Peptides against a protein of PDB entry 4Y8H. Designs and how they scored, part 43

Target 1, 196 residues: chain A of PDB entry 4Y8H
Amino acid sequence: TSIMAVTFKDGVILGADSRTTTGAYIANRVTDKLTRVHDKIWCCRSGSAADTQAIADIVQYHLELYTSQYGTPSTETAASVFKELCYENKDNLTAGIIVAGYDDKNKGEVYTIPLGGSVHKLPYAIAGSGSTFIYGYCDKNFRENMSKEETVDFIKHSLSQAIKWDGSSGGVIRMVVLTAAGVERLIFYPDEYEQL

## One batch from the design tools (peptide; made by RFdiffusion4, then SolubleMPNN)

Design b2_p17_1_s4 (from b2_p17_1, 8 letters changed)
Fold by OpenDDE base, seed 1:
Structure b2_p17_1_s4 (fold): chain B 196 residues (1-196), chain A 17 residues (1-17)
Amino acid sequence: as target 1 above (196 residues)
Amino acid sequence: SLSEKLAELIEKYRSLE
């Protein structure tokens, strides 16, 4: 698995590969590794498919209830719910989650929640088995306040490198773009990104 | 609680794997 989320000028973009190496678990979401928990709050999932799907489902439900009572939650609020679940249940979970969201006040935000349930707010985050291969590349090439196109290219190149070296990553690259304008879903195929 | 609900859902999903 190779997953990442990147803040940029107009919001945030999440990206993931699509290779599945585990058994025949049926995901409820259209995208397995990029999961919606609110209109403009999404997450990247690594680890146990069952565990992370359960966490995401609980968070999604909680945020729906939250919205009905208090209005649209912030990305930080969503991340705090993820953190609580991951930390309090860490002895029974295998989950690495990146939370990313957009709102008009805070713009794009990224929170990474590795194994153990700590939470870290970062301008961008990478995770999964493929991430170990691209820490250097990402650190060297990331810039704050990139354009949408620059950010898409950054993620595409990053995940392409991760897939190149990680046998547990591959398939298509999926992205979700969160901005004031809405939600956009992107897909890139091996014939394209393998040439990078 | 959310944790209790999570525990139940995890067991459900793990059983499907």
Scores: peptide ipSAE 0.620, ipTM 0.954, DockQ to the pose 0.704
Fold by OpenDDE base, seed 3:
Structure b2_p17_1_s4 (fold): chain B 196 residues (1-196), chain A 17 residues (1-17)
Amino acid sequence: as target 1 above (196 residues)
Amino acid sequence: SLSEKLAELIEKYRSLE
């Protein structure tokens, strides 16, 4: 798995590979590494498919209830819920989660929650087995306040490198763009990113 | 609680793997 989320000038973009090492279906659906928990709050999931799907489902449910009572939650609030679940259940979980969201007040935000349930707010985050191969590349090439196009290219190149070296990563690269304009889903196929 | 619900859901999903 190779996942990442990157803040940029107009919001945040989440990216993930699509390789699955198991053919098992959980809850009669294909596990998606990019998962919506609210309109403009999404997460990247690594680790146990069952565990992370359960976490995401609970968070989504909780945020729906939250919205009905208090209005749209902030990305920080969502991250806090993820943190609580991951930390309080750390002995029974294998989960690495990146939470990313957009709102008009805070703009794009990224929170990474590694194993153990700590939470870190960062301008960008990478995770998954493929992330170990691209720390250097990302550090070298990330810039604050990139354009949408620059950020898409950054993520595409980063994940391409991760996939190149990580046997557990591959397939298509999916992205979700969260901005004031809304939600946009992108997909890039191997024929394109393998040539980068 | 959320943790209780999570525990139940985890067991459910793990059983489906």
Scores: peptide ipSAE 0.624, ipTM 0.955, DockQ to the pose 0.697
Fold by OpenDDE base, seed 4:
Structure b2_p17_1_s4 (fold): chain B 196 residues (1-196), chain A 17 residues (1-17)
Amino acid sequence: as target 1 above (196 residues)
Amino acid sequence: SLSEKLAELIEKYRSLE
């Protein structure tokens, strides 16, 4: 698995590979590495498919209840719910979560929650087995306040490199763009990103 | 609690693997 989320000038973009090595039913869980928990709050999932799906489902449910009572939650609020679940249940979980969201007040935000359930607010985050291969590349090439196109290219190149070296990553690259304009879904196929 | 709900859901999903 290779996942990442990157803040940019107009919001945030989440990206993930789509490789799975499990059966059809489980494959659907594993391939859903970019998961919506609210209209403009999404997460990247790594680790146990069952564990991370359960976490995301609970958070989505909680945020729906939250919205009905208090209005649209902030990305920080969503991250705090993820953190609480991951930390309090860390002995029974294998989960690495990146939470990313957009709102008009805070713009694009990224929160990473690695194994253990700590939470870190960062301008960008990477995770999954493929991330180990691209820390150097990402550190060298990330810039704050990139354009949408620059950010898409950054994520595409980063995940392409991760896929190149990580046998547990591959397939298509999916992205979700969160901005004031709405939600946009992108997909890139091996024939394109392998040539980078 | 959310943790209790999570535990139940994890067991459900793991049982399907």
Scores: peptide ipSAE 0.615, ipTM 0.953, DockQ to the pose 0.721
Fold by OpenDDE base, seed 5:
Structure b2_p17_1_s4 (fold): chain B 196 residues (1-196), chain A 17 residues (1-17)
Amino acid sequence: as target 1 above (196 residues)
Amino acid sequence: SLSEKLAELIEKYRSLE
């Protein structure tokens, strides 16, 4: 698995590969590693498919209830719910989660929650088995306040490199763009990103 | 609690693997 989320000038973009290692029912259901928990709050999931799907489902339900009572939750609120679940249950979980969202006040935000359940707010985050291969590349090439197109290219190149070296990553690259304009879904195929 | 609900859901999903 290779996943990442990147803040940019107009919001945030999440990206993920699509390779699955099993044909189990849960694997088919969790094929998309980019998961919606609210209209403009999404997450990237790594680790146990069952564990991360359960966490995401609980968070989505909680945020729906939150919305009915208090209005649209912030990305920070969503991240805090993820953190609480991951930290308090860390002895029974294998989960690495990146939370990303957009709102008009805070713009694009990224929170990473690695194994253990700590939470870190960052301008961008990478995770999954493929991430170890691209820390250097991402650090060298990331810039704050990039355009949408620059950010898409950055993610595409980063995940392409991760896929080259990580046997557990591959398939298509999926992205979700969160901005004031709404939600946009992108897909890139191997014939395209392998040439980068 | 959310943690209790999570525990139940995890067991459910793990059983499907």
Scores: peptide ipSAE 0.595, ipTM 0.950, DockQ to the pose 0.721

Design b2_p17_2_s1 (from b2_p17_2, 9 letters changed)
Fold by OpenDDE base, seed 5:
Structure b2_p17_2_s1 (fold): chain B 196 residues (1-196), chain A 17 residues (1-17)
Amino acid sequence: as target 1 above (196 residues)
Amino acid sequence: SSKEEVWKEMASTPGDL
């Protein structure tokens, strides 16, 4: 897996490859690793497909209850729920989660939750087996307050490089753009991103 | 449809991300 989330001028963009593996075999070429937990709060998933989906489902339920009682939760609130679940189950869980969301007060925010259940607020985060190959590239090329187009290009180039080197990453590149204007899903195919 | 095939593939394959 190669996943990332990047804050930009108008919000946040999540990105992911789409490969799942079972041992040495590609089990699924078109998996969606970008999961909605609230209207403008999403996560990137790495690790066990089943475990990370279960966590996301629990978080979604908690955020629905929260919304009914208190109104729209913050991204920080969502990250706290993820953290609690990942920390409490760290001995039995293989999950790497990036939480990203947009609201009018806080704009785009990114929280990374690695194995062990710590939480870190960052301007951008990368995770998954493919992330090892792109730390240097991302550090060199990330800028704060990029445009939507610049951020899409940054994520596309970053994930393309990760896919080139990580046998556990591949397929399509999926993105979710979260802004004041709403939610937008993007998809990029190998014929485009392999040329980068 | 292509959409149904993609969703069926996503739902049917447990594994590692």
Scores: peptide ipSAE 0.350, ipTM 0.638, DockQ to the pose 0.158; fails the geometry check
Fold by OpenDDE base, seed 4:
Structure b2_p17_2_s1 (fold): chain B 196 residues (1-196), chain A 17 residues (1-17)
Amino acid sequence: as target 1 above (196 residues)
Amino acid sequence: SSKEEVWKEMASTPGDL
């Protein structure tokens, strides 16, 4: 897996490859690793497909319950629910989660939750087996307050490089854009990003 | 915990991401 989330001028963009593997085999070429837990709060999933799906489902349920009682949760609240689940079950989970969301007060926010269930608020985060190949590229090329188009290009180039080197990453590049205007899903195919 | 039992039962997707 290669996943990332990037804050920008108008919000946040999540990005992911789409490969799922079982041992040495590609089990699914077009997996959706970008999972909605609330209207403008999403996550990127790495590690066990089963574990991360279960966690995301539980978080979604908790945030629905929260909304019915208290109104729309913050991204920080969502990250706290993920953290609690990942920390309490750390000995039995293989889960790397990036939580990203937008609200009018806090704008775009990114929280990374690695194995062990710690939580870190960052301007951008990368994770998955492919992330090791792009730490240098991302650190060099990330800028705060990019445009939507600049951020899409940054994520596309970053994930393209990760996919080139990581055999566990591939397929399509998916993105989710979260802004005041709403939610937008993007998809980019190999014929486009392999030429970058 | 009860949460641990719930996520084990809900985990259905095979493979690694």
Scores: peptide ipSAE 0.293, ipTM 0.746, DockQ to the pose 0.173; fails the geometry check
Fold by OpenDDE base, seed 3:
Parts: structure tokens; sequence; C-alpha cells
Structure b2_p17_2_s1 (fold): chain B 196 residues (1-196), chain A 17 residues (1-17)
């Protein structure tokens, strides 16, 4: 897996590859690793497909309950729920999660939750097995307050490089753009990113 | 799109992300 989330001028963009594996075999080429937990709060998932889906489902349920009682949760609140679940289950859980969301008060926010269940707020985050190959690229090329187009290109190039070197990453690049204007899903195919 | 349909047909039960 190669996943990332990037804050930008107008919000946040999540990105992911779409490969799943079972050992050395490609099990699925078109997995959706970008999971909605609230209207404008999403996560990127790495690790066990089943474990991370179960966590996301539980978080979604908690945020629905929260919304019914208190109104729309913050991205920080969502990240806290993820953190608690990941920490409580750390001995039996293989999960690396990036939580990202947009609201009018806080704008785009990114929280990374690595194995062990710590939480870190960052201007951008990368995770998954492919992330190790792109730390240098991301550090060099990330800028604060990029445009939507610049951020899409940054994520596309970053994930393209991760996929190139990580055998556990591949397929399509999926993105979710979260802004005041709403939610937008993007997809880029190998013929669009392999030549970058 | 035709591309998206072809890719969706390759979807199977996932294991590890």
Amino acid sequence: as target 1 above (196 residues)
Amino acid sequence: SSKEEVWKEMASTPGDL
C-alpha cells in the first residue's frame, strides 16, 4: 500500500493506490483504500483489509451517533476515535491509518495513526509499505497552501514513485478532495501515471 | 467510463492493503 493525505489552500486531498495482496499474489487490483467515515471526514487504510474496514465501520457508527447528539464532529474528534480503537487493539491489529477531513473552522486537517495507536497532526502524511520510497520526494516537493491542481499533481507523482518501487502497491491511483464545495473522487490509471 | 468498467471486473476479495 501507498497512501497519503495533503492539506492545501482550499482543504485536503487523500490519495491511495488500489492493490491488495495475499502473500506474494495480487488479490485485487482495484481496491478502494479511501473510506468515508463522515461527509467530509475520510481515511486512508493500510495493513489488514478486514481489520481496517472494521475500524472504519466502528468509527463511522460513532461519528453518526456523535452527529445526532452534538452536530458535525471535527476531524480531530474522528482521529481520536481512530486512535482509541487502534491503541486498544494494537496487539491484534495490523493497521496504519491516515485520517483527513475538512470543516469551515479548521479547514483541511491530516492526522496519521501508525501501528501502536499514536496520533500525529501533520500538514501532510504518507504511510504504507510504499511510503518508505517517497519520504525524500515528498519532503522536497511539498509546499503549504498549494492549489488543488498542484496538490493533485504532487500526490499523483508521489504515489507513482511509490508504486514504481513497492511491489505491494499498484493499480489505479484514487483521490478524494475535501473542500467547502463538497467531496470529489478522482481516479488515475497506469497509462496516466507510469510515465511521470 | 469503459476503462473504469474493465478495472472493476478485476476486483476480487482483498487480503492485505
Scores: peptide ipSAE 0.358, ipTM 0.643, DockQ to the pose 0.158; fails the geometry check
Fold by OpenDDE base, seed 1:
Structure b2_p17_2_s1 (fold): chain B 196 residues (1-196), chain A 17 residues (1-17)
Amino acid sequence: as target 1 above (196 residues)
Amino acid sequence: SSKEEVWKEMASTPGDL
């Protein structure tokens, strides 16, 4: 897996490859690793497909309950729920999660939750087996307050590089853009990003 | 850096994704 989330001028963009593996075999070429937990709060998943999906489902339920009682939760609140679940289940859980969201008060925010259930707020985060190949590239090329287009290009180039080197990453590049205007899903195919 | 440590920790997570 290669996943990332990047804050930018108008919000946040999540990105992911789409490969799922079982041992040495590709089990799914077009997996959706970008999972909605609230209207403008999403996560990127790495690790066990089953474990991370279960966590995301529980978080989604909690955020729905929260919304019914208190109104729209913040991204920080969502990250806190993820953190608690990941920490309490750390001995039986294989999960690496990036939480990203947008609201009018806080704008785009990114929280990374590695194995063990710590939480770190960052201007951008990368994770998964492919991330080890691109942290240097990302650190050199990330800028705060990029445009949407610059951020899409940054994510596309970053994930393309990760996929080139990580055999556990591949397929399509998926993105989710979260802004005041709403939610937008993007997809980029190998013929496009392999040339980068 | 703390950021690099977080990336390495996230990247070390095994699994099918």
Scores: peptide ipSAE 0.322, ipTM 0.603, DockQ to the pose 0.928; fails the geometry check

Design b2_p17_2_s2 (from b2_p17_2, 9 letters changed)
Fold by OpenDDE base, seed 3:
Structure b2_p17_2_s2 (fold): chain B 196 residues (1-196), chain A 17 residues (1-17)
Amino acid sequence: as target 1 above (196 residues)
Amino acid sequence: SMKEEVWREMASTPGDL
């Protein structure tokens, strides 16, 4: 897996490859690793498909309950729920999660939750097996307050490089853009990003 | 707890991401 989330001028963009494996076998080439837990709070999932799906579903439920009682949760609140679940179950979980969300007060925010259940707020985060190949690229090319288009290009190029080197990453590049205007899903196919 | 019920009832997707 290669996943990332990037804050930008108008919000945050999540990005992911789409490969799922079972051992050495590619089980699914078009997996959706970008999972909604609230209207404008999403996560990127790496690790066990089952574990991360379970976590995301529980978080979604908690955030629905929260919303019914207190109104729309912050991205930080969502990250805290993820953290709790990941930490409490760390001995039985293979999960690396990036939480990203947008609200009018905090704008775009990114929280990374690596294996073990710590939480870190960052201007951008990368994770998954492919992330190790793109730390240098991302550090060199990330800028704060990019435009939507610049951020899409940054993520596309970053994930393209990760996919190039990581055998566990591939397929399409999916993105979710979270802004005041709403939620937008993007998809980029190999024929486009392999030429980058 | 509701959390535990949700956890136990959750569907699993096979494979690794």
Scores: peptide ipSAE 0.321, ipTM 0.651, DockQ to the pose 0.166; fails the geometry check
Fold by OpenDDE base, seed 1:
Structure b2_p17_2_s2 (fold): chain B 196 residues (1-196), chain A 17 residues (1-17)
Amino acid sequence: as target 1 above (196 residues)
Amino acid sequence: SMKEEVWREMASTPGDL
């Protein structure tokens, strides 16, 4: 897996490859690793497909309940729910999650939750087996307050490089854009990113 | 094609991301 989330001028963009494997075999080449837990709060998933789906489902339920009682949760609140679940079950879970969201008060925010259930707020985060190959690239090329287009290009180039070097990553590049204007899904196919 | 697969409803698939 290669996943990332990037804050930018107008909000935040999540990105992911789409490969799922079982051992040496590709089980699914078009997996959706970008999962909604609230209208403008999403996550990127790495690790066990089953474990991360279960966690995301529980968080989604909690945030729905939260909304009914207290109103729209913050991204930080969502990240805290993820953290508690990942930490309390760390011995039985293989999960690496990036939480990202937008609200009018806090704008775009990114929280990374690696295996073990710690939480780190960052201007951008990368994770998954492919992330090892792009730490240097991302550090050199990330800028704060990029445009939507610049951020899409940054994510596309980053994930393209990760996919190129990580045999566990591949397929399409999916993105979710979270802004005041709403939610937008993007998809880029191999012919669109392999030449970058 | 990969494009066709994207538009299909994806069932939960076990494995590693």
Scores: peptide ipSAE 0.202, ipTM 0.778, DockQ to the pose 0.160; fails the geometry check
Fold by OpenDDE base, seed 5:
Structure b2_p17_2_s2 (fold): chain B 196 residues (1-196), chain A 17 residues (1-17)
Amino acid sequence: as target 1 above (196 residues)
Amino acid sequence: SMKEEVWREMASTPGDL
């Protein structure tokens, strides 16, 4: 897996490859690793497909309950729920999660929750087996307050590089854009990103 | 095609991400 989330001028963009493997076998080449837990709070998933889906389902339920009682939760609240689940079950879970969300008060926010259940708020985060290949590239090329287009390009180039080197990553590049204007899904196919 | 597979993607996928 290669996943990332990037804050930008107008919000946040999540990005992911789409490969699922079972050992050396590619079980699914178009998996959706970007998962909604609230209208404008999403996550990127790495590790066990089953474990991370279960976590996301539980978070979604908690955020729905929260909304009914208190109104729309913050991204920080969502990250806290993820953190508790990942930390309390760290011995039985293989899960790497990036939580990203947008609200009018806090704008775009990114929280990374690596294996072990720590939580870190960052301007951008990368994770998954492919992330090891792009730390240098991302550090060099990330800028705060990029445009939507600049951020899409940054994510596309970053994930393209990760996919190039990580055998566990591949397929399409999916993105979710979260802004005041709403939610937008993007998809890029190999014929485009492999040429970058 | 990969495009066709995208249209048939299921919410739950077994395996490792």
Scores: peptide ipSAE 0.221, ipTM 0.820, DockQ to the pose 0.161; fails the geometry check
Fold by OpenDDE base, seed 4:
Structure b2_p17_2_s2 (fold): chain B 196 residues (1-196), chain A 17 residues (1-17)
Amino acid sequence: as target 1 above (196 residues)
Amino acid sequence: SMKEEVWREMASTPGDL
């Protein structure tokens, strides 16, 4: 897996490859690793497909309950729910999660939750087996307050490089854009991103 | 094609992301 989330001028964009593997075998080449937990709060999933799906389902349920009682949760609140679940189950869980969301007060926010169940707020985050290949590239090329287009290009180039070198990453590049204007899904196919 | 696969509703798949 290669996943990332990037804050930008108008919000946040999540990105992911789409490969699921069983050992060296590609089980699914068009997996959706970008999962909605609230209207404008989404996550990127890495690790066990089953574990991360279960966590996301539980978080979604908790956020629905929260909304019914207190109104729309913040991205930080969502990240805290993920953190609690990941921490409580850390010994039996293989999950790497990036939580990203948008609200009018906080704008775009990114929280990364690695295997140990810690939480880290960052301007952007990368994770998954492919992320090791692009730390240098991302550090060099990330800028704060990019445009939507610049951010899409940044994510596309980053994930393209990760896919190039990580056998566990591939397929399509999916993105979710979260802004005041709403939610937008993007998809890019190998014929496009392999040429970058 | 990949495009056709994307249009199909993804079933839960076991394995590693």
Scores: peptide ipSAE 0.228, ipTM 0.813, DockQ to the pose 0.160; fails the geometry check

Design b2_p17_2_s3 (from b2_p17_2, 11 letters changed)
Fold by OpenDDE base, seed 1:
Structure b2_p17_2_s3 (fold): chain B 196 residues (1-196), chain A 17 residues (1-17)
Amino acid sequence: as target 1 above (196 residues)
Amino acid sequence: SSKHQLWLEMSSTPGDL
């Protein structure tokens, strides 16, 4: 897996590859690793498909309940719920999660939750087995307050490099753009990103 | 137990991400 989320001028963009594995085998399955937990709060998932799906489902439920009682939750609130679930169950979980969201007050925010259930707020985050190959690239090329187009290109190039070197990453690149204007889904196919 | 304790049930979602 190669996943990332990047804050930019108008909000945040999440990105992911779509390859899945079963043990040592690459599964010929396209999986959505970008999971909605609220209208403008999403997560990137790595690790156990089952474990991370269960966590995301619980978070989604909690945020729905929160909304009914208190109104729209912040991205920080969502990240806190993820953190508590991952920390309290760390001995039984294989989960790496990036939480990203947009609201008018806080704009785009990114929280990374690695194994163990710590939480880190960052201007951008990368995770998954492919992330090890692109730390240097991302550090050199990330800029604060990029345009939407610049951010899409940054994510596309980053994930393309991760996929190139990580046998556990591949398929399509999916993105979710979260802004004041709403939610937009993007998809890029190998013929496009392999040329970068 | 934590109010956020996860009960892992068998999932039909196979594999790893």
Scores: peptide ipSAE 0.240, ipTM 0.647, DockQ to the pose 0.174; fails the geometry check
Fold by OpenDDE base, seed 5:
Structure b2_p17_2_s3 (fold): chain B 196 residues (1-196), chain A 17 residues (1-17)
Amino acid sequence: as target 1 above (196 residues)
Amino acid sequence: SSKHQLWLEMSSTPGDL
């Protein structure tokens, strides 16, 4: 897996590859590693498909309950729920989560929750087995307050490099753009990103 | 022990990401 989330001028963009494995095998299953937990709060998932899906479902439930009582939750609130679940279950859980969201007050925010259940607020985050190959690239090329187009290109190039070197990453690149204007889903195919 | 633990155990999604 190669996943990332990047804050930019107008919000945040999440990105992920689509390759999945079953045991020791790379499966041809196309998975969506970008999961909605609220209208403009999403997560990137790495690790156990079952564990991370269950966590996301629980978070979604809590945020729905929160919304009914208090209105729209912040991204920080969502990250706190993820953190608690990951920390409480750290001994029995294989989950790497990036939480990203947009609201009018805080704009785009990114929270990374690695194994162990710590939480870190960052301008951008990368995770998954492919992330090890792109730390240097991302550090060199990330800029704060990029345009949407610049951010899409940054994510596309970053994930392309991760896929190139990580056998556990591949397939399509999916993105979710979260801004004041709404939610936009993007997809990029190998024929487009492999030459980057 | 919590509702969350039960939910995790009931997940049927196979594979790794």
Scores: peptide ipSAE 0.248, ipTM 0.656, DockQ to the pose 0.179; fails the geometry check
Fold by OpenDDE base, seed 2:
Structure b2_p17_2_s3 (fold): chain B 196 residues (1-196), chain A 17 residues (1-17)
Amino acid sequence: as target 1 above (196 residues)
Amino acid sequence: SSKHQLWLEMSSTPGDL
């Protein structure tokens, strides 16, 4: 897996490859690793497909309950729920999660939750087996307050490089853009990103 | 919680991401 989330001028963009493996077998070439937990709060998933899906489902339920009682949750609240689940179940799960969301008060925010269940707020985050290959590239090329187009290009180039070197990553690049205007899903195919 | 653990155990999604 190669996943990332990037804050930008108008919000946040999540990105992911789409390969799922079972041992040496590619089980799914078009997996959606970008999962909605609230209208403008999403996550990127790495690790066990089963574990991360279950965690996301539980978080979605908690955020729905929260909304009914208190109104729309913050991205920080969502990250806290993910953190609790990942920490409490760390001995029985393999999960690396990036939480990203947008609200009018805090704008775009990114929280990374690595193995062990710690939480870190960052301007951008990368994770998954493919992320190892792109730490240097991302550090060199990330800028704060990029445009939407610049951020899409940054994510596309980053994930393209990760996919190139990581056998566990591949397929399509999916993105989710979260802004005041709403939610937008993007998809880029191998013919588009392999030439970068 | 025990409920959360049950959900994790019941997940049937195959493979790794």
Scores: peptide ipSAE 0.305, ipTM 0.711, DockQ to the pose 0.173; fails the geometry check
Fold by OpenDDE base, seed 3:
Structure b2_p17_2_s3 (fold): chain B 196 residues (1-196), chain A 17 residues (1-17)
Amino acid sequence: as target 1 above (196 residues)
Amino acid sequence: SSKHQLWLEMSSTPGDL
């Protein structure tokens, strides 16, 4: 897996590859690793497909309950729920989660929750097995307050490089753009990003 | 603080990400 989330001028963009593995085998399945937990709060998932889906489902439920009682949760609140679940179940959980969201008050925010259930707020985050190959690239090329287009290109290039080197990453690149204007899903196919 | 209990439902998506 190669996943990332990047804050930019108008919000945040999440990105992910789509490759899944089944033990020692690469599954011929295109998986959506970008999961909605609230209208403008999404997560990137790495690790066990089952475990991370279960966590995301629980978080979604809690955020729905929260919304019914208190109104729209902040991204920080969502990250806190993820953190609690990941920390409390750390001994039985293989999960790396990036939480990203947008609201009018806080704008785009990114929280990374690595294995163990710590939480870190960052201007951008990368995770998954492919992330190890792109730390240097991302550090060199990330800029704060990029345009949407610049951020899409940054993520596309970053994930393309991760996929190139990580056998556990591949397929399509998916993105979710979260802004005041709403939610936008993007998809990029190998024929496009492999040439980068 | 309400401890959120993790209940694992079987994901329809097998494998690793």
Scores: peptide ipSAE 0.251, ipTM 0.664, DockQ to the pose 0.175; fails the geometry check

